Peptides against a protein of PDB entry 2AZE. Designs and how they scored, part 76

Target 1, 148 residues: chain A of PDB entry 2AZE
Amino acid sequence: AQECQNLEVERQRRLERIKQKQSQLQELILQQIAFKNLVQRNRHAEQQASRPPPPNSVIHLPFIIVNTSKKTVIDCSISNDKFEYLFNFDNTFEIHDDIEVLKRMGMACGLESGSCSAEDLKMARSLVPKALEPYVTEMAQGTVGGVF
Target 2, 101 residues: chain B of PDB entry 2AZE
Amino acid sequence: GRLEGLTQDLRQLQESEQQLDHLMNICTTQLRLLSEDTDSQRLAYVTCQDLRSIADPAEQMVMVIKAPPETQLQAVDSSENFQISLKSKQGPIDVFLCPEE

## One batch from the design tools (peptide; made by RFdiffusion4, then SolubleMPNN)

Design b1_p15_3_s2 (from b1_p15_3, 7 letters changed)
Fold by OpenDDE base, seed 5:
Structure b1_p15_3_s2 (fold): chain B 148 residues (1-148), chain C 101 residues (1-101), chain A 15 residues (1-15)
Amino acid sequence: as target 1 above (148 residues)
Amino acid sequence: as target 2 above (101 residues)
Amino acid sequence: SESILAGSIKYTYIK
């Protein structure tokens, strides 16, 4: 009885660990798709323009975005060497990392929400190694972890 | 019996986890390749237009933070304190506003 | 989310 109980505890532990790894894998896949899709988009755009964009017109990864109302008053303190910044807002703000921005741009093909069109899914699959394609399909269908 | 069943379940879960680990290794390898590819990194950018599509500067102020690796960012968003603190150890931090349309 | 690419910025958001 005690042995069985111990194994049941271990079973639950492993199930939770698997769940965590599934989440991590999904995020990694989304990042891969988003990055490759972004690179592809920009490559095509530059080819069409026959030149790269001006350096000051683009924001290279990595970056963080902070947005707030235009009416929000921001006080900024910067060290002389620019190693330290302090921003004080008089109202709420939002922070978005580059990955989230890419997702909102559709670079992850809607896979992050499991709302992919057939074309989106095709694109997503084309941007991952063959071994990951089945998992991409599961993500699109919302059936990840169904075997557990 | 119950013990045998649980033992079998654990073996199956182990196999499943190993499969996940394998897939994760493949994925992380791909991401490392991207990080090491100079051309890919050159093309890994967004435009102000992209950012406007996410948070239109006509309605929202959009601030961009470019910082060296290992930069520490602390954000507090409460009724009494709205603050962002940045601290870099490897170089200067660049902060700029995304221009309006 | 957190990117594993070199140079990713990590932050703590306290509400």
Scores: peptide ipSAE 0.122, ipTM 0.902, DockQ to the pose 0.448
Fold by OpenDDE base, seed 4:
Structure b1_p15_3_s2 (fold): chain B 148 residues (1-148), chain C 101 residues (1-101), chain A 15 residues (1-15)
Amino acid sequence: as target 1 above (148 residues)
Amino acid sequence: as target 2 above (101 residues)
Amino acid sequence: SESILAGSIKYTYIK
């Protein structure tokens, strides 16, 4: 019946929306884990050193990273007020935001790539509220994607 | 019947989405708390060593961009054009290179 | 990825 067809269309629409939100949630979880883990790492490091690092030796979030071959020629134009920058490269480059940097640093415990050891998983779980722990477990197992 | 089944499915999906939204709200709240915590923000940093671990300046040039909120970055990476444009509305942009060692 | 932290930089990457 037409009504059933309409409902099936709606069902599919909702499934797609849920899928999108699942991806968003996973990213939010990874961000939370990464940020908290970073803070803990640095706190511990500063305690061990008995002092904070020199101000110019660290890069506070947020930031963007651009990397390219050392052989790449870069032309840079900067406005007088430094409000505008223009970079021209003669070859390809990569851009990474701070979150991606943290992930590559292992701050997300490898949860983002399914490379989460038991120890990593334990850490990840400890960095999220209890309500999120089951989802973290699912992420580690690669079982996220179903309707819950 | 089929209609009843589909109707039930939709209700279940609605409940699932609500649960998902709830979890997302929890995550968002936690992240906001981090952003509002002075001590956390003080400790939210990486080092040049960290950056070298993901992109060794011995092989790759690493450029760091620090910019005010709402700064716009446009990147074009094609065979004929490799460009990054930055435009800030709230203050100056700081760009520096990560040293090799 | 979009960050909720204050000062997040928005960018568009076009290939």
Scores: peptide ipSAE 0.124, ipTM 0.903, DockQ to the pose 0.446
Fold by OpenDDE base, seed 1:
Structure b1_p15_3_s2 (fold): chain B 148 residues (1-148), chain C 101 residues (1-101), chain A 15 residues (1-15)
Amino acid sequence: as target 1 above (148 residues)
Amino acid sequence: as target 2 above (101 residues)
Amino acid sequence: SESILAGSIKYTYIK
């Protein structure tokens, strides 16, 4: 019947929306873990050093990094007020945002790839509210979204 | 019947979505708390050593870009053109190199 | 401020 067909279309629509929200939630969880892990790492490091690092020795979030071969020639045009930059490269480059950097640093405990040790998982769980712990566990197991 | 089954499925999906929304709200709240905590933000940094672990300056040149919010970034990475354009409306853009050592 | 790697990066200021 037409009514059933309409409901089936709606069902599929909702399933897709839920899938998107699941992806968004996972990313948010990873960001939370990464940020908190970074903060605690640095806090501990500063405590051990008994002082904060020099201001110009660290890069605060947010940031973007661009990397290319050291042999790459870069021509940079900068406006007088530094509001505008134009970089021309003679070869390929890579761009990474801060979140990706944190993930590669292991700040997300390998949860982003489902490749975390027991210790990593323990750390990850400790960095989220209790309500999110089950979801973190599912992420580590790669079982998120299995119900849908 | 089929109609009743589909109706029930939709109700269940609605409940599932509501649960997801709740979890997302928890996450966004936590992130907001982090952003509003001065001490946390002070500690939210990476070092040049961290960046070297990701891209070794011995082989790769690493530029760090710090730009104001809403800065426009355009990148072209093709065989004919390799270009990055940055346009800020809220202030100056800071670009610096990560030292090799 | 900006740092320059000699031989790799050239800067041109736009008026």
Scores: peptide ipSAE 0.032, ipTM 0.886, DockQ to the pose 0.035
Fold by OpenDDE base, seed 3:
Structure b1_p15_3_s2 (fold): chain B 148 residues (1-148), chain C 101 residues (1-101), chain A 15 residues (1-15)
Amino acid sequence: as target 1 above (148 residues)
Amino acid sequence: as target 2 above (101 residues)
Amino acid sequence: SESILAGSIKYTYIK
C-alpha cells in the first residue's frame, strides 16, 4: 500500500513535469518560428532595398516595450549610472517583451492561438526541422495536450 | 495488480517525457544555431513601422527598454499605483522612444 | 517569455 502510494506521488510528479515541458516546448517552437520568420522577412526586405535600413530606424532584439496613452503623465527617475530606473504613471500601461511583439506582428503565423491559415501553417512548418512538424500541426489544430 | 499498473504507467510516462526531451533538444539546437549566426542576429530587429502596427504611436506612447541580462523589472498596475522599476546589475539600461514617433 | 538566444534579456518580472 505504501509502495503504491509512493508511485502515485511519482506519477503525479511526472505528469506535472510533462505538462510543463509541453508548455516549454510550445513556447520554444513559437520562438523559433517567430525569430526565423523575422530574419527571413528582414533579409528579403534588405535584398529588395539593396541595403540595410538606417541604424536608428530599427530595434534589435532583445528589448521590452512599454506603451501607454499619450495622455499619460510619466515621471522618470534614473540613477547616475543608469543601472536603476523608476517610472511613475498616472494611468495604466502595458508591458510587452520582444517575443510577444513578434507574435503580435504575426511572426509566429498565428500558431500561438491556433489560428493559422493554410499559408500560415505552411510557413510555420517550413521554419522548423522535420521532427517538429507534427507538433506544429497539432499546435495549429489545438490538439496538443495529450501524453504521447 | 495496482502496483503493476502504476509501474506500467510510470514507464509510459518516462517514454513520453523522453520524447519531449528529444523534441526540446532539437528545438533548442535550432535556437542555438540562430544565436550563433551573426547574420541572423544582425537581421533580428523590428522597425518603428512594426511597432506602429501593434501599438499606434498616434495614440500610444511606445517606450523601448534595452537592458542587460538579469535585470529586474517590477511593475505595479493598480488604481492606486502605476509604476515600473528597473534594476540592473550588469550594466546600464537604455530607454528610448521610437525615432519616428 | 524567456529566450535561449544569445543576448536575450533574462530579466525577472515581478508584478
Scores: peptide ipSAE 0.106, ipTM 0.901, DockQ to the pose 0.265

Design b1_p15_3_s3 (from b1_p15_3, 8 letters changed)
Fold by OpenDDE base, seed 1:
Structure b1_p15_3_s3 (fold): chain B 148 residues (1-148), chain C 101 residues (1-101), chain A 15 residues (1-15)
Amino acid sequence: as target 1 above (148 residues)
Amino acid sequence: as target 2 above (101 residues)
Amino acid sequence: SQSVLAGSINYTYIK
């Protein structure tokens, strides 16, 4: 009885760990797809333009964006060496990291929300190694983790 | 009995976790390859047009923060205090506004 | 999110 109880606790622990790893894997897959898709898009665009964009016209990863109303008053203090910044706002703001930006740009093909068209899914599959394709399909269907 | 059943379940879960670990290794390897590819890194960028699609500068001011790895960001967004603090240990931080057009 | 490719910026959001 006690042995069974111990094993049941361990079983639950492992299930939770697996669930955590599934979430981590899904995020990693989304990042891979988003990055490769972004690179592919930009490569194509530069080929069409026959030149790279001006260096000051693009923002390389990593980055963070902060947006607030244009009416918001911002006070900024910067250290001499620019190692430290302090921004004070008189109203609310939003922060978005680069991964979120890429997702909103559609670089993850809508896979993050399970909103993939057939074409989106095809693109997503093409941007991962073959071993990951079944998992991408499951993500699109929302069936990941159904076995557990 | 129950003991044998639980033991079998644990073995199956172990196999499942090993498969997940394998897939994660594949994925992290791909990301590492991208990180090591100079051309890919050169092409890993967004444009101001991309950012406008996320937050329209006509309505919102869009600030871009380029910071070294391990930079600390503290954000307070409360009714009495709206603040962002940035502290870098590895180099200067670059902040600029995204043009409206 | 944590970007493996681009590095990381650690932040704490307090509301």
Scores: peptide ipSAE 0.086, ipTM 0.899, DockQ to the pose 0.492
Fold by OpenDDE base, seed 5:
Structure b1_p15_3_s3 (fold): chain B 148 residues (1-148), chain C 101 residues (1-101), chain A 15 residues (1-15)
Amino acid sequence: as target 1 above (148 residues)
Amino acid sequence: as target 2 above (101 residues)
Amino acid sequence: SQSVLAGSINYTYIK
């Protein structure tokens, strides 16, 4: 009776916690894949070029990007110490963090949307430890959490 | 009975959660290793070309924000106010535009 | 020096 009810509550709490952890794990996996893929891309590119790119030609992680129409008027206020910025726009804007940028670049191999080709999946699997490979497969198939 | 069933369910869920915890530990360890590897950090970059693939500066202005860890960003995007506020406690913030091709 | 992990910059986006 009451004991069973208490266990039901606990069951629900655990289910929700598991769901949250699944989401967190998926994001961590995507970050790992995206980062490693980016690094190897750049490593290969630099090897082919036999030199690193000019320092001012690249943007190192972490970063945030803001994009808006070229016609958007932006007013910027900056503190003297550059610790504070205030931007006012006359129109809408978008914000993307570095991970989102990497995903859109395809660095996560389309795993974020479950849109992986065979080659994409192969790449994704190769960028994670063996223990995570089954989970990557599940993510690609959209079958994460099927055991519950 | 119901009690036994629930008890078994909880045991199974506990096992499942432990599996997840283990996988998360593996993943976070890998991420830490990456963050601690100087060469990986050196190679962890994108180009303006990469950013143009996301938002073409021919049509969109692309602003890049480089800020210290724990920098606070507050954005308001409404019909009455379009604003971004940045506040750092650990150092200066760098903002620059991604040039057009 | 700086972490390359997501979450280094936290922001709230209000629409």
Scores: peptide ipSAE 0.084, ipTM 0.896, DockQ to the pose 0.383
Fold by OpenDDE base, seed 2:
Structure b1_p15_3_s3 (fold): chain B 148 residues (1-148), chain C 101 residues (1-101), chain A 15 residues (1-15)
Amino acid sequence: as target 1 above (148 residues)
Amino acid sequence: as target 2 above (101 residues)
Amino acid sequence: SQSVLAGSINYTYIK
């Protein structure tokens, strides 16, 4: 019947929305873990060194990274007010935002790729509120996607 | 019947979505707390060593871009065109290279 | 601040 068909359409719509929210939540969790872990690492490092790092030796978030072969020739055009940049490369390049950098640094404890050791998972859980711990566990197990 | 089953499914999905919304609210709250904490922001940095661990300057050049919010980034990476365009609306963009070790 | 130059990067300013 048409009524059932309408409900099935709505069901599919809701399922897709839930899937999108799951993806968003996972990303938010990863960001939270990565940020907190980074802060924790740096705090510990500064405590051990008994001093902050030299100002020119650190890059504060947010930032973007562009990497390419050291042999790549780059032409850069900059506006007078430095509001506009144009980079032309003679070869391929990669762009990474700060979140991706943190993930590659292991700040997300490998949770982003399901590569969490028991120790990594413990760390990840410790960096989120209690209510999020079950979801972190599911992410580590690769079992996210069900209805809860 | 079919109608009853679908109705029940929709109710269950609604509950699931509400739970997700709740978790997302918790998570976003935590992120806001981080953004509002001065000490956390002070400690929210990476080092050149960190960047080298991801993209070794021995093999690759690493360029760092510091841009204001709402900066537009356009990138083309194809066999015939390799280009990055940046356009800021709020302030100047700072670009510097990570030195080789 | 001023951008850091490298041998592989050529800078031109748009006037």
Scores: peptide ipSAE 0.031, ipTM 0.886, DockQ to the pose 0.036
Fold by OpenDDE base, seed 3:
Structure b1_p15_3_s3 (fold): chain B 148 residues (1-148), chain C 101 residues (1-101), chain A 15 residues (1-15)
Amino acid sequence: as target 1 above (148 residues)
Amino acid sequence: as target 2 above (101 residues)
Amino acid sequence: SQSVLAGSINYTYIK
């Protein structure tokens, strides 16, 4: 019947929405862990050094990085007001946002790839509210994806 | 029947989504708390050493871009074109290299 | 990914 068909369409719509939200939640959890871990690391480091790092030695979030071979020739055109930039490279480049950098630094404890050690998982769990711990565990096990 | 079954499925999916939304709200709340905490903002940084740890410092250069919100980044990475364009609408863009380089 | 910690950045990436 048409009514059943309509509900089936709605069912599929909701399933897709849930799937998207699951992906979003996982990303948010990774960001939370990465950020808190970063802050914790830096706090500890500054305490040990008994001073903050020199201002020109750190890059505060947010940022984007572009990396390329040191041999790559880069031509840069900048507008007078610095609102527009144009970079031309003679070879390939990579772009990474700050979150990607944090992940590669291990700030997400390897949770992003499901490669957490026991210690990493312990750290990850300690950086989220209790309500999120089960989800972190599922992420580490690679078992996220079911409808709960 | 089929109709009742589908109706039940939708109710279950609604409950699942509500639980998911709840978890997302918890997570976003935590992130907001971090973003609103002055000390956390102060400590939310990486070093050039960190950047070197994720990129081969001997082979690669690292360019850092700090841009205001809603900045548009367009990148072309193909055999014939290697280009990045940045367009900001809310202020100047800052581009620099790590001083250790 | 957008950095929530740093506020509403909302870069628009086009590749």
Scores: peptide ipSAE 0.081, ipTM 0.900, DockQ to the pose 0.301

Design b1_p15_3_s4 (from b1_p15_3, 7 letters changed)
Fold by OpenDDE base, seed 2:
Structure b1_p15_3_s4 (fold): chain B 148 residues (1-148), chain C 101 residues (1-101), chain A 15 residues (1-15)
Amino acid sequence: as target 1 above (148 residues)
Amino acid sequence: as target 2 above (101 residues)
Amino acid sequence: SQSILAGSIKYTYIS
């Protein structure tokens, strides 16, 4: 009985670990797709324009954005060496890292939210190695979570 | 029996985890390749237009933070406190506003 | 979120 209990505990631990790894893998896949798609977009755009964009017109990764109402009052304190910043807002704000920005831009093809059209899915599949394609398909179908 | 069944389950879970590990290795390898590709990194950018598309400056101000690795960001967003703290350990932090059109 | 490409900015959100 005790032996079975020990194995059941171990089983649960493994299940939880697998679930965590599934989430991690999904995020990694989304990042890969988003980045490759972004690069592809920009490459195409620059080719069409026959020139790169002005340096001051683009933000290279990595970055974080903070958005809040234009009416929000922001107080900012900066250290002399610019190593430390403190922002105080009088209202709510949102923080988005570059990955989230890319997702909202559609760079992850809607795979992150289950809003993946057939065309989006095709694009997503094309941006990952063959070995990852089945998993991308599962993500799009919302069938991730099963045991391999 | 129960013991036999659990033992079999654990073996199956181990195989599943191994498969996940393999897929993760493939994925991380691809990401590393991207990070090592100079052209890809050159092209890894967004525009102010992109940012405006997700946070319309007509209604929202957009602040961009460029920070060195291992920079710590602490955010408090409650009814009584709205604060962001940035602390870099490796270099200066650059903050700028995305201009309106 | 963290990314190999996105660097190592870490943030904690408290609400």
Scores: peptide ipSAE 0.112, ipTM 0.901, DockQ to the pose 0.516
Fold by OpenDDE base, seed 5:
Structure b1_p15_3_s4 (fold): chain B 148 residues (1-148), chain C 101 residues (1-101), chain A 15 residues (1-15)
Amino acid sequence: as target 1 above (148 residues)
Amino acid sequence: as target 2 above (101 residues)
Amino acid sequence: SQSILAGSIKYTYIS
């Protein structure tokens, strides 16, 4: 009947919404882990060095990086107030945001790919509230959303 | 029957979504706490060595962009156009190469 | 993705 068909449409809509929220939650968890892990690493490093690094030696979040071949010619135009930049390249380039950088650094403990060692998983769990630990475990095992 | 089954499914999905919402709220709260912690913000940095680990400056030029929130970046990477445009509304943009490059 | 902790830089990539 039409009623059942309407409910089936609604079911599918809800399933898709849940899938989207799962993706968002996973990203939030990864960011939390990555940030806390980064802070922890740097805190420990500064303690060992007994001082913070020189200001010009570090890049604070947020940031974006652009990488290209050293042979790439880049033309840059900058507005007087530095509110606008225009870069023209003669070859391809790559853009990575800070989160991507942190992931590649291993700050997310490999959780982003679902390939965590036991120690990685332990670290990841330690960096989230207790309520999120089961979800972290599911992410590591690749079983998120298995109930749907 | 079919109707009862679908109704039950929808109730179960609603419960699942509510659980997700709760977890997301927890995550968002944690991130807000981090963003409000001055010491955490001070320690939220990477080094040029970190960047070298993901993009070797021996082979690649690494450009760093520091910009205010809500800055717009448009990138075109095609056979006929390789371009990046930046536009900020809240303040100046800083672009530099890694000092240790 | 974009940084939530310290803000975000929104960008569009067109290939």
Scores: peptide ipSAE 0.103, ipTM 0.900, DockQ to the pose 0.467
Fold by OpenDDE base, seed 3:
Parts: sequence; C-alpha cells; structure tokens
Structure b1_p15_3_s4 (fold): chain B 148 residues (1-148), chain C 101 residues (1-101), chain A 15 residues (1-15)
Amino acid sequence: as target 1 above (148 residues)
Amino acid sequence: as target 2 above (101 residues)
Amino acid sequence: SQSILAGSIKYTYIS
C-alpha cells in the first residue's frame, strides 16, 4: 500500500515535469519558426530591392520594446557609463521582448494561438527539421498535452 | 495489479520524457546554428514599419532597448508606481525611438 | 519568453 502511494506521488511529479517540458518545447519551436521566417522575409526583401536597408532603419535582434501612451511623461536617469537606466512613468506601460514582437508580426505563422491556415501550417512545417513536423501539426490542431 | 500498473506507467512516462528531451535538443541545436551563422544574424532584424504594425506611433510611443546579455530589467506597474530599472554588467545600454516617430 | 539569440535579459515584473 505504501509502495503504491510512493509510486503515485512519483507519477504525479513526472507528469508535471513532462508538462513543463512540453511548454518549453513549444516555445522553442515557435522561436525557431519565427527566426527562420524573419530571416527568409528579409533575405527576399533585400534581393528584390537589390540592396540592404539603411542601417538606421532596422533593429537587429535581440531587443526589447517598451510602449506607452504618447501622452505619458517619462523621467529618465542614466548613469555616466550608461550601464544603468531608471525610467519613471506617470502612467502604465507595456514591455515586449523580440519574440513576442515576431509573434505579433505573424512570423510564427499563427501557430502560437493555433490559428494556422493551411498555408501557414505548410510554412511552419517547412521551417523545422523533419523530426519536429509531427509536433508542429499537433500544435496547430491543439492536441498537444498528451503523453507520447 | 495496481503495483504492476503503476510501474508500467512510470516506464512509459520515462520514455515520453526522453522523447521530449530529444526534440528539445534538436530545437536548441537549430537555434544555436542560427546564432552562429553570420548571414542569418545580419538578416535577423525588424523595421520601424514592423513596429508600427504592432504599436501605432500615432497613439503609442515605442522605445527600443538594446542591452548586453545578462542585463537585468526590473519593472513595476501598479497604481502607485510605474518604473523600469535596467542594470548591465557587460556594457552600455542603448535606448532610442524609431526614426519614423 | 527567453530566446537563445537574445542572450538573456532577466526580467522581474511586479504589477
């Protein structure tokens, strides 16, 4: 009886760990798709323009963005060596990392929300190694969460 | 019996976790390859137009933060305090607005 | 989210 209880506790711990790893894997897949898709987009655009964009017109990864109302007053303090920044706002703000920006740009093909068209899913699958394609399909179908 | 069933379940869960670990290793390998490829890194950028598509500068101000690895960002967003603190240990931090703003 | 390419900016968000 006690042995069975111990195994049941272990089972639950393993299930939770698997769930965490599933979440991590999904995020890694989305990052891979988003990055590769971004690179392809920009490569194609530069080829069509026959030149790279002006240096001051692009923002290379990695980056973080902060957005707030244009009416928000921001007080900024910067250390002499620019190692420290302190921003004080008089209203709410939002922070987005580069991955979230790419997702909102559609670079993850809507896979992050399970909103893939047939074409989006085709693109997503083409941007991952063959071994990951079944998992991408499951993500698109919303069937991730089961045990393999 | 119950014991045999639980034992079998644990073995199956172990196999499932190993499969996940394998897939994660594939993903991290692909991402590292991207990070090591000079041409890919050159092309890993967004434009001001991209940022405008997700945050309209007519209504929102967008600040861009470029910071070295291991930079610490602490943010407080409450009714009593709205603050962002940045601390870098590996170099200067750059904060700017998109030129089109 | 934390990307491998980002080199890890540590976030602490308190709301």
Scores: peptide ipSAE 0.092, ipTM 0.899, DockQ to the pose 0.510
Fold by OpenDDE base, seed 1:
Structure b1_p15_3_s4 (fold): chain B 148 residues (1-148), chain C 101 residues (1-101), chain A 15 residues (1-15)
Amino acid sequence: as target 1 above (148 residues)
Amino acid sequence: as target 2 above (101 residues)
Amino acid sequence: SQSILAGSIKYTYIS
């Protein structure tokens, strides 16, 4: 009886670990799709323009975005070596990392929210190795982890 | 019996986890390849137009932070304090505003 | 973010 109980505890532990890994894998897949899609978009755009964009007109990854109302007063303190910044706002702000920005741009093809069109899903599948394609399909259908 | 059933379940879960690990290895390998590809990194950028599409500078001020790896960002967003602190250990931090146009 | 390519900034949100 005690042995069975111990195994049941272990079973639950493993199930939770698998769930965590599934979440991590899904995020990694989304990142891969987003990055490759972004690169593909920009490559095409530069080909059409026959030149790269001006260096100061683009923002390379990684980056962080902070947005707030234009009416917000911001006080900024910067160390001499620019190693430290302190921003004080008189109102609320939002922070977005680069991955979130890419998702909002549609670079993950709506896969992150299960809002993939047929065309989006086709694109998403094309941006991952063959071994990951079934998982992408499951993500789009919302059926990941159904066997657990 | 029940013991045998549980043992079998654990073996099946082990196989499932191994499959996940395999897929994760494939995915991380792809990401590493991207990180090592100079052309891909050159093309890994967004534009101010992209940022305007997600946060309209006509109504919102959009600030961009470029920081070295392992930079610490601490944010406080409460009724009494609205603050962002950045601390880098590997180099200077660059902050600039995204223009409206 | 756990990105290998991005998300190198350590973020701590305090509310």
Scores: peptide ipSAE 0.100, ipTM 0.902, DockQ to the pose 0.504

